# Ledger of designs, part 40: peptides against a protein of PDB entry 5FRP

Target 1, 225 residues: chain A of PDB entry 5FRP
Amino acid sequence: VEWTESIPQIIATREDISKELNQALAKTFIDSDPRVRRTSVMIFNKVPVTEIWKNITNKAIYTSLLHLAREKHKEVRELCINTMAKFYSNSLNEIERTYQNKEIWEIIDTIPSTLYNLYYINDLNINEQVDSVIFEYLLPFEPDNDKRVHRLLTVLSHFDKKAFTSFFAFNARQIKISFAISKYIDFSKFLNNQESMSSSQGPIVMNKYNQTLQWLASGLSDSTK

## One batch from the design tools (peptide; aimed at target 1 T165)

Design b2_p22_4_s3 (made by RFdiffusion4, then SolubleMPNN; from b2_p22_4, 13 letters changed)
Fold by OpenDDE base, seed 3:
Structure b2_p22_4_s3 (fold): chain B 225 residues (1-225), chain A 22 residues (1-22)
Amino acid sequence: as target 1 above (225 residues)
Amino acid sequence: EEEREKMIEEAKKEAEKIAEEE
């Protein structure tokens, strides 16, 4: 009987501890020390998505995570961008939408918009990173057409106007890149054929090859910056 | 369980650090 009377107090204490923990964790995301912010972001990488959703219930933590995508500290920002994209993908795959987690999902569903809005910073390094995480986590290759369309519709369903604009711009760029890569391959094959190189078209193809390479290279960030 | 404990421990350490700096 005495043990049963202590259970409500223990449950209340655990809930209080959980709340206090969440509040303390929320503060770490906005700490002045980049190392603290980094460590906080790493929690989302180290802990399985299911455990994150179970234990992190303070919406401010998720909101703060998303804000770090615009962090001034480069390492923290880059980590955050990768982390939030991966977390989004894992959440879509592993977390069911329920009434209890609705408020958190409302925040998580803004991750695609948050990422696409980073293109407006007009930084080549950020753009490349966003391109990478979109391909890897947001819109990965999916051979099943129905699953691919469903994922696409899910991503688009929560876009703001700016994200849509960036999305269309990105797709237009991808088409151009795909075309350029295809041409690069064709030109490379042509140039590797001695008979083709000896033809009157040889110099013309060489010029087009160089132009294609230059165009492709211009889209890449300077690794020295 | 181990992952939860690790998360709690990391959060505690950071919370303690913040409290010591304030």
Scores: peptide ipSAE 0.020, ipTM 0.498, DockQ to the pose 0.012
OpenDDE base, seeds 1, 2, 4, 5: peptide ipSAE 0.017, 0.017, 0.015, 0.018; ipTM 0.490, 0.492, 0.423, 0.448; seeds 1, 4 fail the geometry check

Design b2_p22_5 (made by RFdiffusion4)
Pose (drawn by RFdiffusion4):
Structure b2_p22_5 (pose): chain A 225 residues (1-225), chain P 22 residues (1-22)
Amino acid sequence: as target 1 above (225 residues)
Amino acid sequence: SELEEALPTMNAHFIKEALEEL
């Protein structure tokens, strides 16, 4: 851990080495101890994306980084998901493509598909995290009308069938959710004024809203929240 | 079958934000 903690500054201060470091981090990314794996992925977080793209070039680093996204260990997996997504975003907003660096890009480009494939594991926390992460770094809410799409296609550019089916299923659920929140408000407004303390639908509508709110809460990790 | 199992859990973050706004 002590050794792994020092790399970001070294990479940030010297290009003298990209050989031994690439040789070492590869082992550091698959070590048995999760602390070192975490300290390893923290590199992509602490040192700027450009210096990463310049200094570390070994194929195994990126594959291990993305590989850990499916790991059992939680603290490593979450930081991994967030990191490789913020990295994917920054890895397009700063670094262009040439004849030589494309060799590794096929990994940076399979990041969204890999991210979308996490939904198939069917974990509330993970689905929540991927949800939060995608709209934070991948498909941002800014800044304009045209580029969102221009990049959206680039994100969709490298998908497997699963990524597409899940990309679309996420969208198919959006309408059903909208049809829910809209009715949720249409049912929640019932308390604006006295419509039915026990009149028209008092004994029935309360147990439609009260039971309907559970449907939206069934997908969250903490439904009691 | 895996997608059908996972479907109810998608859009969880959006739903959480929407509920907080309400």

Design b2_p22_5_s1 (made by RFdiffusion4, then SolubleMPNN; from b2_p22_5, 9 letters changed)
Fold by OpenDDE base, seed 3:
Structure b2_p22_5_s1 (fold): chain B 225 residues (1-225), chain A 22 residues (1-22)
Amino acid sequence: as target 1 above (225 residues)
Amino acid sequence: DELEKAFPSMNSYLIKKQLEEL
């Protein structure tokens, strides 16, 4: 743990991290101690993306990072998912594609697929997190249409078959959620009107309101679990 | 259906019914 904690400082102070250091760092990502794995993931959060790309050249580190998205340890997994999504976004924004970093990009370009494949685990907490990182990092709001399309194409360009399927399912789900939210709003407005509540439709709308809430809630993770 | 496993909410009877009523 202590060794891994020193890595951010080393990366910041040294221009060239030795091959041996990279190899040692790679081992920390697969360490049996979740604290070590956590600390390893945190390197990607503590060190600027440009410095990561410059100094971490061992492919195994990036591969191992992606693998931690399916980590059994919840905290490590959650941290990893956020970290890899953010790292992907930052890389797209700040790292130029060169011949030298091509092999690393081949791994990083699989991050979207890796994330979308997490939906198949069928865990609501994971789903919620993946939803969040998609909106925050993978496909963030972009008012420029050309940039938005370009980002979308970049994300899709490295999807495997399962990721594509998941992507379409995700989009379909979002449409349904949007519809449900719209109905929730409509019903809420109706129920907040005294005249409407006193009408024959009052009980019907109340029922629909409750059903809509139940449906929306069923898609949400239990924050207590 | 792999999609059903990934997103059980997609097959919600409620949402299907609501969509059909539109």
Scores: peptide ipSAE 0.182, ipTM 0.691, DockQ to the pose 0.136
OpenDDE base, seeds 1, 2, 4, 5: peptide ipSAE 0.164, 0.014, 0.164, 0.146; ipTM 0.694, 0.523, 0.668, 0.659

Design b2_p22_5_s2 (made by RFdiffusion4, then SolubleMPNN; from b2_p22_5, 10 letters changed)
Fold by OpenDDE base, seed 2:
Structure b2_p22_5_s2 (fold): chain B 225 residues (1-225), chain A 22 residues (1-22)
Amino acid sequence: as target 1 above (225 residues)
Amino acid sequence: SELEKAEPSFNSATIRKLLEEL
């Protein structure tokens, strides 16, 4: 743990991390202690993306980072999912594609697929986290149409078959959620009108309102677990 | 290893039921 905690400072100070240091760092990502794995992931959060790309040249480190998205330890997994999504977005924004970094980009370009494949686990907490990082880092709000389309095409260009299926399922779910929210608003407006509530439709709309709320709530993870 | 299902469910059964009733 202590050794791994020193790595961000070393990366920030030295232009070239030795081959030996890269090899040692690679081992920390597969350490049996979840605290060591957590600290290793935190390197990607503490060190600027440009310095990571410059100094971490061992492709095994990046592969190991992506593997932690399916980690058994919940805290490490959650940290990894956020970290890899952010790292992907920062890399797209700040790192030029060159011949020298091509092999690393081949790994980094699989991050969107790695994330969308987590939907097959069908865990509500994982789904919520993946939803969050999609909107925050993978496909953020972009008012410029050309930039938005370019980002979308970049994300999709490296999808495997499973990721595409998840992508379409995700979009279909979003449409359904949007529809449900629209109905919730309509029912709420109806129920807030005293004349409407006193009508024969009052009890019917109240029932539909409650069903809509229950459905919307069922998609939310239990924050207490 | 978390068992991967064949397809993401996204509470599809509940969604379908809701959409049929709305």
Scores: peptide ipSAE 0.042, ipTM 0.699, DockQ to the pose 0.117
OpenDDE base, seeds 1, 3, 4, 5: peptide ipSAE 0.042, 0.042, 0.042, 0.045; ipTM 0.696, 0.698, 0.697, 0.676; seed 5 fails the geometry check

Design b2_p22_5_s3 (made by RFdiffusion4, then SolubleMPNN; from b2_p22_5, 8 letters changed)
Fold by OpenDDE base, seed 2:
Structure b2_p22_5_s3 (fold): chain B 225 residues (1-225), chain A 22 residues (1-22)
Amino acid sequence: as target 1 above (225 residues)
Amino acid sequence: SELEKAEPKMNSYLIKKKLEEL
């Protein structure tokens, strides 16, 4: 009988510990030291998604994670962008939507919009990173058509107007890049043929080749920055 | 990274352990 009376106290203690942990974590995400903020983001990379959803119940933590995508500190921002994209994908795959987790899902469902809105910063490094996480985590390659469409609809379902605009601009850019790459290949094949290169078209194709390369290169960030 | 080498005030592994214990 005495051991049964200890159970409520243990449960209460666990709830208190959970509350304290959530409060402590919420503070670390907004700490002035970028190292502390980085460590906070790393929790989402080191802890399984199911355990995060179970134990992190404070909405402010998730909101703070999303805000770090616009942080001034480059390393923390880059880590955050990768982390939130991966966390979104893992959540879609492993976490069921319930009444109890609805409020957290309302925040998590804004991750795609948050990421696409980063294109408005007009930073080449950020753009490249967002491009990468879109293909890796948000809209990964999926051979099953139904699953692919379902994922796409899920991602788009919470877009704001700005995110939609960025989405269409992104897709248009990808088409242009694909076309430019195809042209590059064709021009390269032409230039590798000595008979074609010696023809009257040789100089014209060489010029187009150089223009294509310049265009492709202009879209890449400086790896030294 | 330089930030990885710097000991943060809160260790991510300690936080992970606490989360696993809940």
Scores: peptide ipSAE 0.053, ipTM 0.705, DockQ to the pose 0.019
OpenDDE base, seeds 1, 3, 4, 5: peptide ipSAE 0.020, 0.037, 0.024, 0.019; ipTM 0.601, 0.690, 0.644, 0.598; seeds 1, 5 fail the geometry check

Design b2_p22_5_s4 (made by RFdiffusion4, then SolubleMPNN; from b2_p22_5, 10 letters changed)
Fold by OpenDDE base, seed 2:
Structure b2_p22_5_s4 (fold): chain B 225 residues (1-225), chain A 22 residues (1-22)
Amino acid sequence: as target 1 above (225 residues)
Amino acid sequence: SELEKAKPSMRSYEIRKKLEEL
């Protein structure tokens, strides 16, 4: 009988501990020391996604994580961008959508939009990082067409207008880059053939090759142009 | 709690360790 009476108290204590933990963690994400904020972000990298969803129930923690993507401190910002992208991908793969976790999913579903909105900062380093995490975590290579389409639709379903604009601009740039690379390869093949170089087309192709290289060099440094 | 008395950096570390143990 006595042990049964202790169970509610244990449960209550555990709930209190969980609440206190969440409150304490929420404070660390907004700490004035960037080292503390960095350490807080690292929790999402070190703890399995399933355990994060189970134990971190305070919405403010997730909101704060997303806000750190725009932080002035470079190291924390870069870590946050990678972390939130990875966390999003892992959540999609491992966490079921339920009524109980709906409110957290509402925040997590904004991660793609949050990332695409970083392009408006017009910082080259940020742009390169966002490009990287898109291909690695948001829209990874998937050979199964149905899975790929489903992921794409999931990512796009929560975009704001600005994110859509950035998405289209990004894709348009990728197409242009792909085309330029294809041309570069073709020109390189032509220039490697001595007979072709000796032809009347040799100087013309050489000029186009140089133009393509110049464009690629300039375009790789400027993601928005 | 001991966590509230800890320095912010230590608090974050302790929180992380607790979460890793779950």
Scores: peptide ipSAE 0.124, ipTM 0.659, DockQ to the pose 0.016
OpenDDE base, seeds 1, 3, 4, 5: peptide ipSAE 0.021, 0.117, 0.016, 0.020; ipTM 0.555, 0.656, 0.544, 0.559; seeds 4, 5 fail the geometry check

Design b2_p22_6 (made by RFdiffusion4)
Pose (drawn by RFdiffusion4):
Structure b2_p22_6 (pose): chain A 225 residues (1-225), chain P 22 residues (1-22)
Amino acid sequence: as target 1 above (225 residues)
Amino acid sequence: EELEELEEFDEELEEFLEESEE
């Protein structure tokens, strides 16, 4: 851990080495101890994306980084998901493509598909995290009308069938959810004034709204929240 | 009724996603 903690500054201060470091981090990214694996993925977080793209070039680093996204260990998996997504965003907003660096890009480009494939594991927390991460770094809410799409295609550019089916299913759910929140408000407004304390639908509509709110809360990790 | 329809729709999506994964 002590050794792994020092790399970001070294990489940030010297290009003298890209050989031994690439040789070592590969082992550091698959070590038995999760602390070192976390300290390893923290590199992609602490050192700027450009110096990563310049200094570390070994194929195994990126594959291990993305590989850990499916890991049992939680603290590593979450930081991994967040990191490789923010990295994917920054890895397009700063670094162009040439004839030589494309060799590794086929990994950076399979990041969204890998991210979308996490939904298939069916975990509430992970689904929540991927949800939060995608709209934070991948498909941002800014800044304009045209580029969102221009990049949306680039994000969709490297998908497997699963990524598409899940990309669309996430969208198919959106309408059903909208049809829910809209009725949720249409039912929640029932308390604006006295419509039926026990009149028209008092004994029935309360237990439609009260039971309807559970449907939206069934997908969240903490439904009691 | 509306809730039953939403639950059936969710079950169909889950089956579809399981088939697509296979």

Design b2_p22_6_s1 (made by RFdiffusion4, then SolubleMPNN; from b2_p22_6, 13 letters changed)
Fold by OpenDDE base, seed 3:
Structure b2_p22_6_s1 (fold): chain B 225 residues (1-225), chain A 22 residues (1-22)
Amino acid sequence: as target 1 above (225 residues)
Amino acid sequence: DEIEELKKWEEELKEEMEKALK
């Protein structure tokens, strides 16, 4: 009975605490001290994605996180870029899109564009980092074709014009390579199946396999020059 | 159980914030 009576108070207190914490956290992202901003970003690395989505309800926090991608302080910026990319990937994998979290998703869905827009800074170190997080978190290797396409479409669905331009300029080749590798794997699996090889599709798949290998070989040769 | 996890999270968050503000 006492526990039941305490639950509403605890919930109410928690909601209040949660609100206060959210407000306080929002302020830390815009703090003048880079150490404070860094620590704030680290929260997204230390706390499970599911708990973040449940407990961080202030939109300003997510928006501020994204803004730190252009932070002047190198360490904070680099941390932020990695953090937001990882957070995006984890969110796609673990967080369901609901009516309640729609507004947060609208912000999170801009992470790919935010990252691709960093190419316009024309900084080699930033470019390398963006490339890295794209391969690791945004467009990771996925052997399932449907999942790969779905992920790609998800990433592209919220691109602004600049992001699209950057995407085609910097990552088109990489994406093609990834798809080619995936196809290679699929073809290899097909070719290893004797029943499939004896089918009318066998020669067609073999031809595609050879074309894929040739394309991969040519692409690798250019990278070594 | 979920409440304890939430409390732990809040405490951790508070500690991190306090560390950042010092």
Scores: peptide ipSAE 0.039, ipTM 0.528, DockQ to the pose 0.012
OpenDDE base, seeds 1, 2, 4, 5: peptide ipSAE 0.042, 0.024, 0.007, 0.036; ipTM 0.523, 0.540, 0.279, 0.482; seed 1 fails the geometry check

Design b2_p22_6_s2 (made by RFdiffusion4, then SolubleMPNN; from b2_p22_6, 12 letters changed)
Fold by OpenDDE base, seed 5:
Structure b2_p22_6_s2 (fold): chain B 225 residues (1-225), chain A 22 residues (1-22)
Amino acid sequence: as target 1 above (225 residues)
Amino acid sequence: NEIEELKEWEKKLEEELKKALE
């Protein structure tokens, strides 16, 4: 009986702690020190997604997280991009949509658009990172057709016009890359055949091979940067 | 020292979040 009587007070105390925590977190995301911002982003990586959703209720925190994807500090930006993509995926997998968390979901659902819009920055390094997180977290390989389609529809359902444009451009690029790789393999096989190389087609195929390689290379960022 | 402080803050925050779930 005494335990039950203390429950309301305990709940109230926890709510207060949660509020203070949220306020503190909100400040850290906009801190002038990139190390502080980095640490704040890392919370979303280290803390289980279910705990984050339960305890971080301030919308401003999520909005700030998304904003960091365009921040000036490279390391923080890169971390943020990976973090928000992973968080999105984990949220889709582990968090149910309820009336209580509707407002947070409205923000989280914009993550795909936020990421796809980064293509407009026209930075090769950013583009590669966005490509990576899309394949790893947003639209991961899924052997189940229904699940795959559902995920795709979920991602697309909240796209803005720019995101759609980027999506189709990206998809088209991937198709072209796949085709190019296939052709590369074919060309390589042809060139490895002595008879084929000695034929009139040899130089032609070699030229196509080189063009294919050049095209593939031009789309890649410098890995040394 | 500053890095250590940040790490400590991170740990505390994680712990608080975990406790709040209990």
Scores: peptide ipSAE 0.027, ipTM 0.608, DockQ to the pose 0.012
OpenDDE base, seeds 1, 2, 3, 4: peptide ipSAE 0.022, 0.022, 0.025, 0.025; ipTM 0.552, 0.557, 0.589, 0.580; seed 3 fails the geometry check

Design b2_p22_7 (made by RFdiffusion4)
Pose (drawn by RFdiffusion4):
Structure b2_p22_7 (pose): chain A 225 residues (1-225), chain P 22 residues (1-22)
Amino acid sequence: as target 1 above (225 residues)
Amino acid sequence: SAEEEAVEAFEEALEEVLEALE
């Protein structure tokens, strides 16, 4: 851990080495101890994306980084998901493509598909995290009308069938969810004024709204929240 | 089957759009 903690500054201060470091971090990314794996992925977080793209070039680093996204260990998996997504975003907003660096890009480009494939594991927390992460770094809410799409295509550019089916299913759910929140408000407004304490639908509509709110809460990790 | 065909058609259309942009 002590050794792994020092790399970001070294990489940030010297290009003298990209050989031994690439040789070592590969082992550091698959170590038995999760602390070192965490401290390893923290590199992609602490040191700027450009210096990563310049200094570390070994194929195994990126594959291990993305590989850990499916890991049992939680603290490593979450930081991994967040990191490789923020990295994917920054790895397009700063670094162009040439004849030589494309060799590794086929990994950076399969990041969204890998991210979308996490939904298939069916974990509430992970689904929530991927949800939060995608709209934070991948498909941002800014800044304009045209580039969102221009990049949306580049995100969709490298998908497997699963990524597409899940990309669309996430969208098919959106309408059903909208049809729910809209009715949720249409039911929640029932308390604006006295419509039915026990009149028209008092004994029935309360237990439609009260039971309907559970449907939206069934997908969240903490439904009781 | 219909969903698979829709995904394949969308993937082909996406490839054509990407090639045009290139």

Design b2_p22_7_s1 (made by RFdiffusion4, then SolubleMPNN; from b2_p22_7, 13 letters changed)
Fold by OpenDDE base, seed 2:
Structure b2_p22_7_s1 (fold): chain B 225 residues (1-225), chain A 22 residues (1-22)
Amino acid sequence: as target 1 above (225 residues)
Amino acid sequence: DELEKEVEKFMEELKKKLKKLE
């Protein structure tokens, strides 16, 4: 009987500790001292992605991480850009999409757009870094065509219009666009066939992919003109 | 820098806490 009463307290204590930790961490990301911000970003580099997703549940932390990509302090910014790109890639590879982590994924899914939008700053150093992280983490070399296309589609599926524009301007030349489009069409067909199966999430995914297809098509038409 | 050391210590503590939550 005494053991049963202690378990809720232990769980509650752990939850409290976790909450406090998240609150403290959220503050460090917005600290006025760039060293503190840098160290905060390093958590995402040093802690396994699975542990981060498990233990960092405060959305503000992730939002703040993304915001640091545009901060004035060069070292922190550069670290952040690398970190968020790597974190995105690791998350795609290791973290399943669940109902519980949906809200965090909504933020993480904006990382590609966040990175591509950095091209609009028109800074050569930033551009070079963005190029680097795109090919290292976002769109890494993948010999398997299906996996490569799937990754590409995943990255593109959450693009805003500006990100698409940047993609076509800076990276489209390095990607076999024709191949990507072809596979996207195939994937869309696949999704359409699966949506005929009664899952409530099917239409949402299909809508996102259709939107991506439209943007890709529009971007290609503009590049050929 | 004392601040850097404190920050590093904080990071290590955070890491430990995160691991304990596993």
Scores: peptide ipSAE 0.060, ipTM 0.663, DockQ to the pose 0.016
OpenDDE base, seeds 1, 3, 4, 5: peptide ipSAE 0.051, 0.054, 0.029, 0.059; ipTM 0.643, 0.651, 0.595, 0.651; seeds 4, 5 fail the geometry check

Design b2_p22_7_s4 (made by RFdiffusion4, then SolubleMPNN; from b2_p22_7, 12 letters changed)
Fold by OpenDDE base, seed 4:
Structure b2_p22_7_s4 (fold): chain B 225 residues (1-225), chain A 22 residues (1-22)
Amino acid sequence: as target 1 above (225 residues)
Amino acid sequence: DELEELVEKFMEELKKLLEKLK
């Protein structure tokens, strides 16, 4: 535990020991002692997101972080849920998608699904926490419509079936609003893009978009009954 | 379940759409 607590500082100052650190962290995330696991999660809170992405390159660590969302130890689980949601948001805001970090992004992109899937545990405390982190980090209040819709679409783009189902169940109203806005934005963009208008694919894309919206609307109607 | 079917279709179409829009 003690040495793990020093890791944030080490990450910030010692890039040369990254390999060893990654190996060690991979172990601490799955340590039998919940305190060790907790401390491991805290690294993601104490270290800037950019430094995490730079220094933590072992994808197993990220996978392990996500698994802790279902941790038996309540404190660790709760911390993990908050941490991963925040980390997701920060990553979206601060980390560019590159070829080099693609594998990590593939894991991080599953965070929304991971969180929404927690609703199936049917635990009130977990549900409340998930609600909280969704509104704080995943789908935060955003006055800019474009940004809000973009965030929503980003989140949705990586959903599994279960996550979608949960999303529709819990966020139906938000979905309707967001999709309405999205429709408007996309239509506007399409109209403003002459190349798209001249493209044979333009009408096809719009048709598919409309069809998708119709399906969504129908699904929402059923879920609200 | 009609909702499940709709969700599946939506997911599929959304994925396709997003791929095309990129």
Scores: peptide ipSAE 0.038, ipTM 0.415, DockQ to the pose 0.618
OpenDDE base, seeds 1, 2, 3, 5: peptide ipSAE 0.034, 0.028, 0.023, 0.026; ipTM 0.587, 0.588, 0.443, 0.534; seeds 3, 5 fail the geometry check

Design b2_p22_8_s1 (made by RFdiffusion4, then SolubleMPNN; its pose is not in this set)
Fold by OpenDDE base, seed 3:
Structure b2_p22_8_s1 (fold): chain B 225 residues (1-225), chain A 22 residues (1-22)
Amino acid sequence: as target 1 above (225 residues)
Amino acid sequence: SLKKEQEEWRKELEEEEKKLLE
């Protein structure tokens, strides 16, 4: 743990990260101690993306990072999911594709697939997290249509079959959710109007409101889990 | 399970590391 904790400082101060250091760092990602694994993941959060790409050249480190998205330890997994999504976004924004970093990019380009494949675990907490990181990091809000499309194509370009399937399912779900939320808002406005509630449509709208709430609630994760 | 999968991946990574050291 102590050794791993020193890595961010080393990367920040040195540009000559040795092969041996990379190899040693790779081992920390598969350490039996979740604290070590967590610390290893945190390197990607504490060190600028440009420095990571420059100094971490062992592909096994990146591969190991991606595997931690399915970590048995919840905290490490959640951290990893956020970290890898953010790292992907930052990499797309800041790292040029070169011959030297080609092999690393081949791994990083699989991050979207890795994330979308997490939907198949069928865990509501994981689903919510994946949803969040997708909209925050993978497919962030972009008012420029060309940039938005380019990002989308980049994300999809390395999808496996399962990722595509989950992607389309996700989009379908989002449409339904957005529609439900819109209805919820409309119903809420209606319900706040006493004149409307006293009308013949009042009970009907109330019923639909309740159904909408139930549907929305069913998609939420258990806060205790 | 995620646990079993992780263990398998760990073994795979260890093997890859071994190859890199050769």
Scores: peptide ipSAE 0.057, ipTM 0.673, DockQ to the pose 0.067
OpenDDE base, seeds 1, 2, 4, 5: peptide ipSAE 0.042, 0.047, 0.048, 0.054; ipTM 0.658, 0.666, 0.667, 0.672

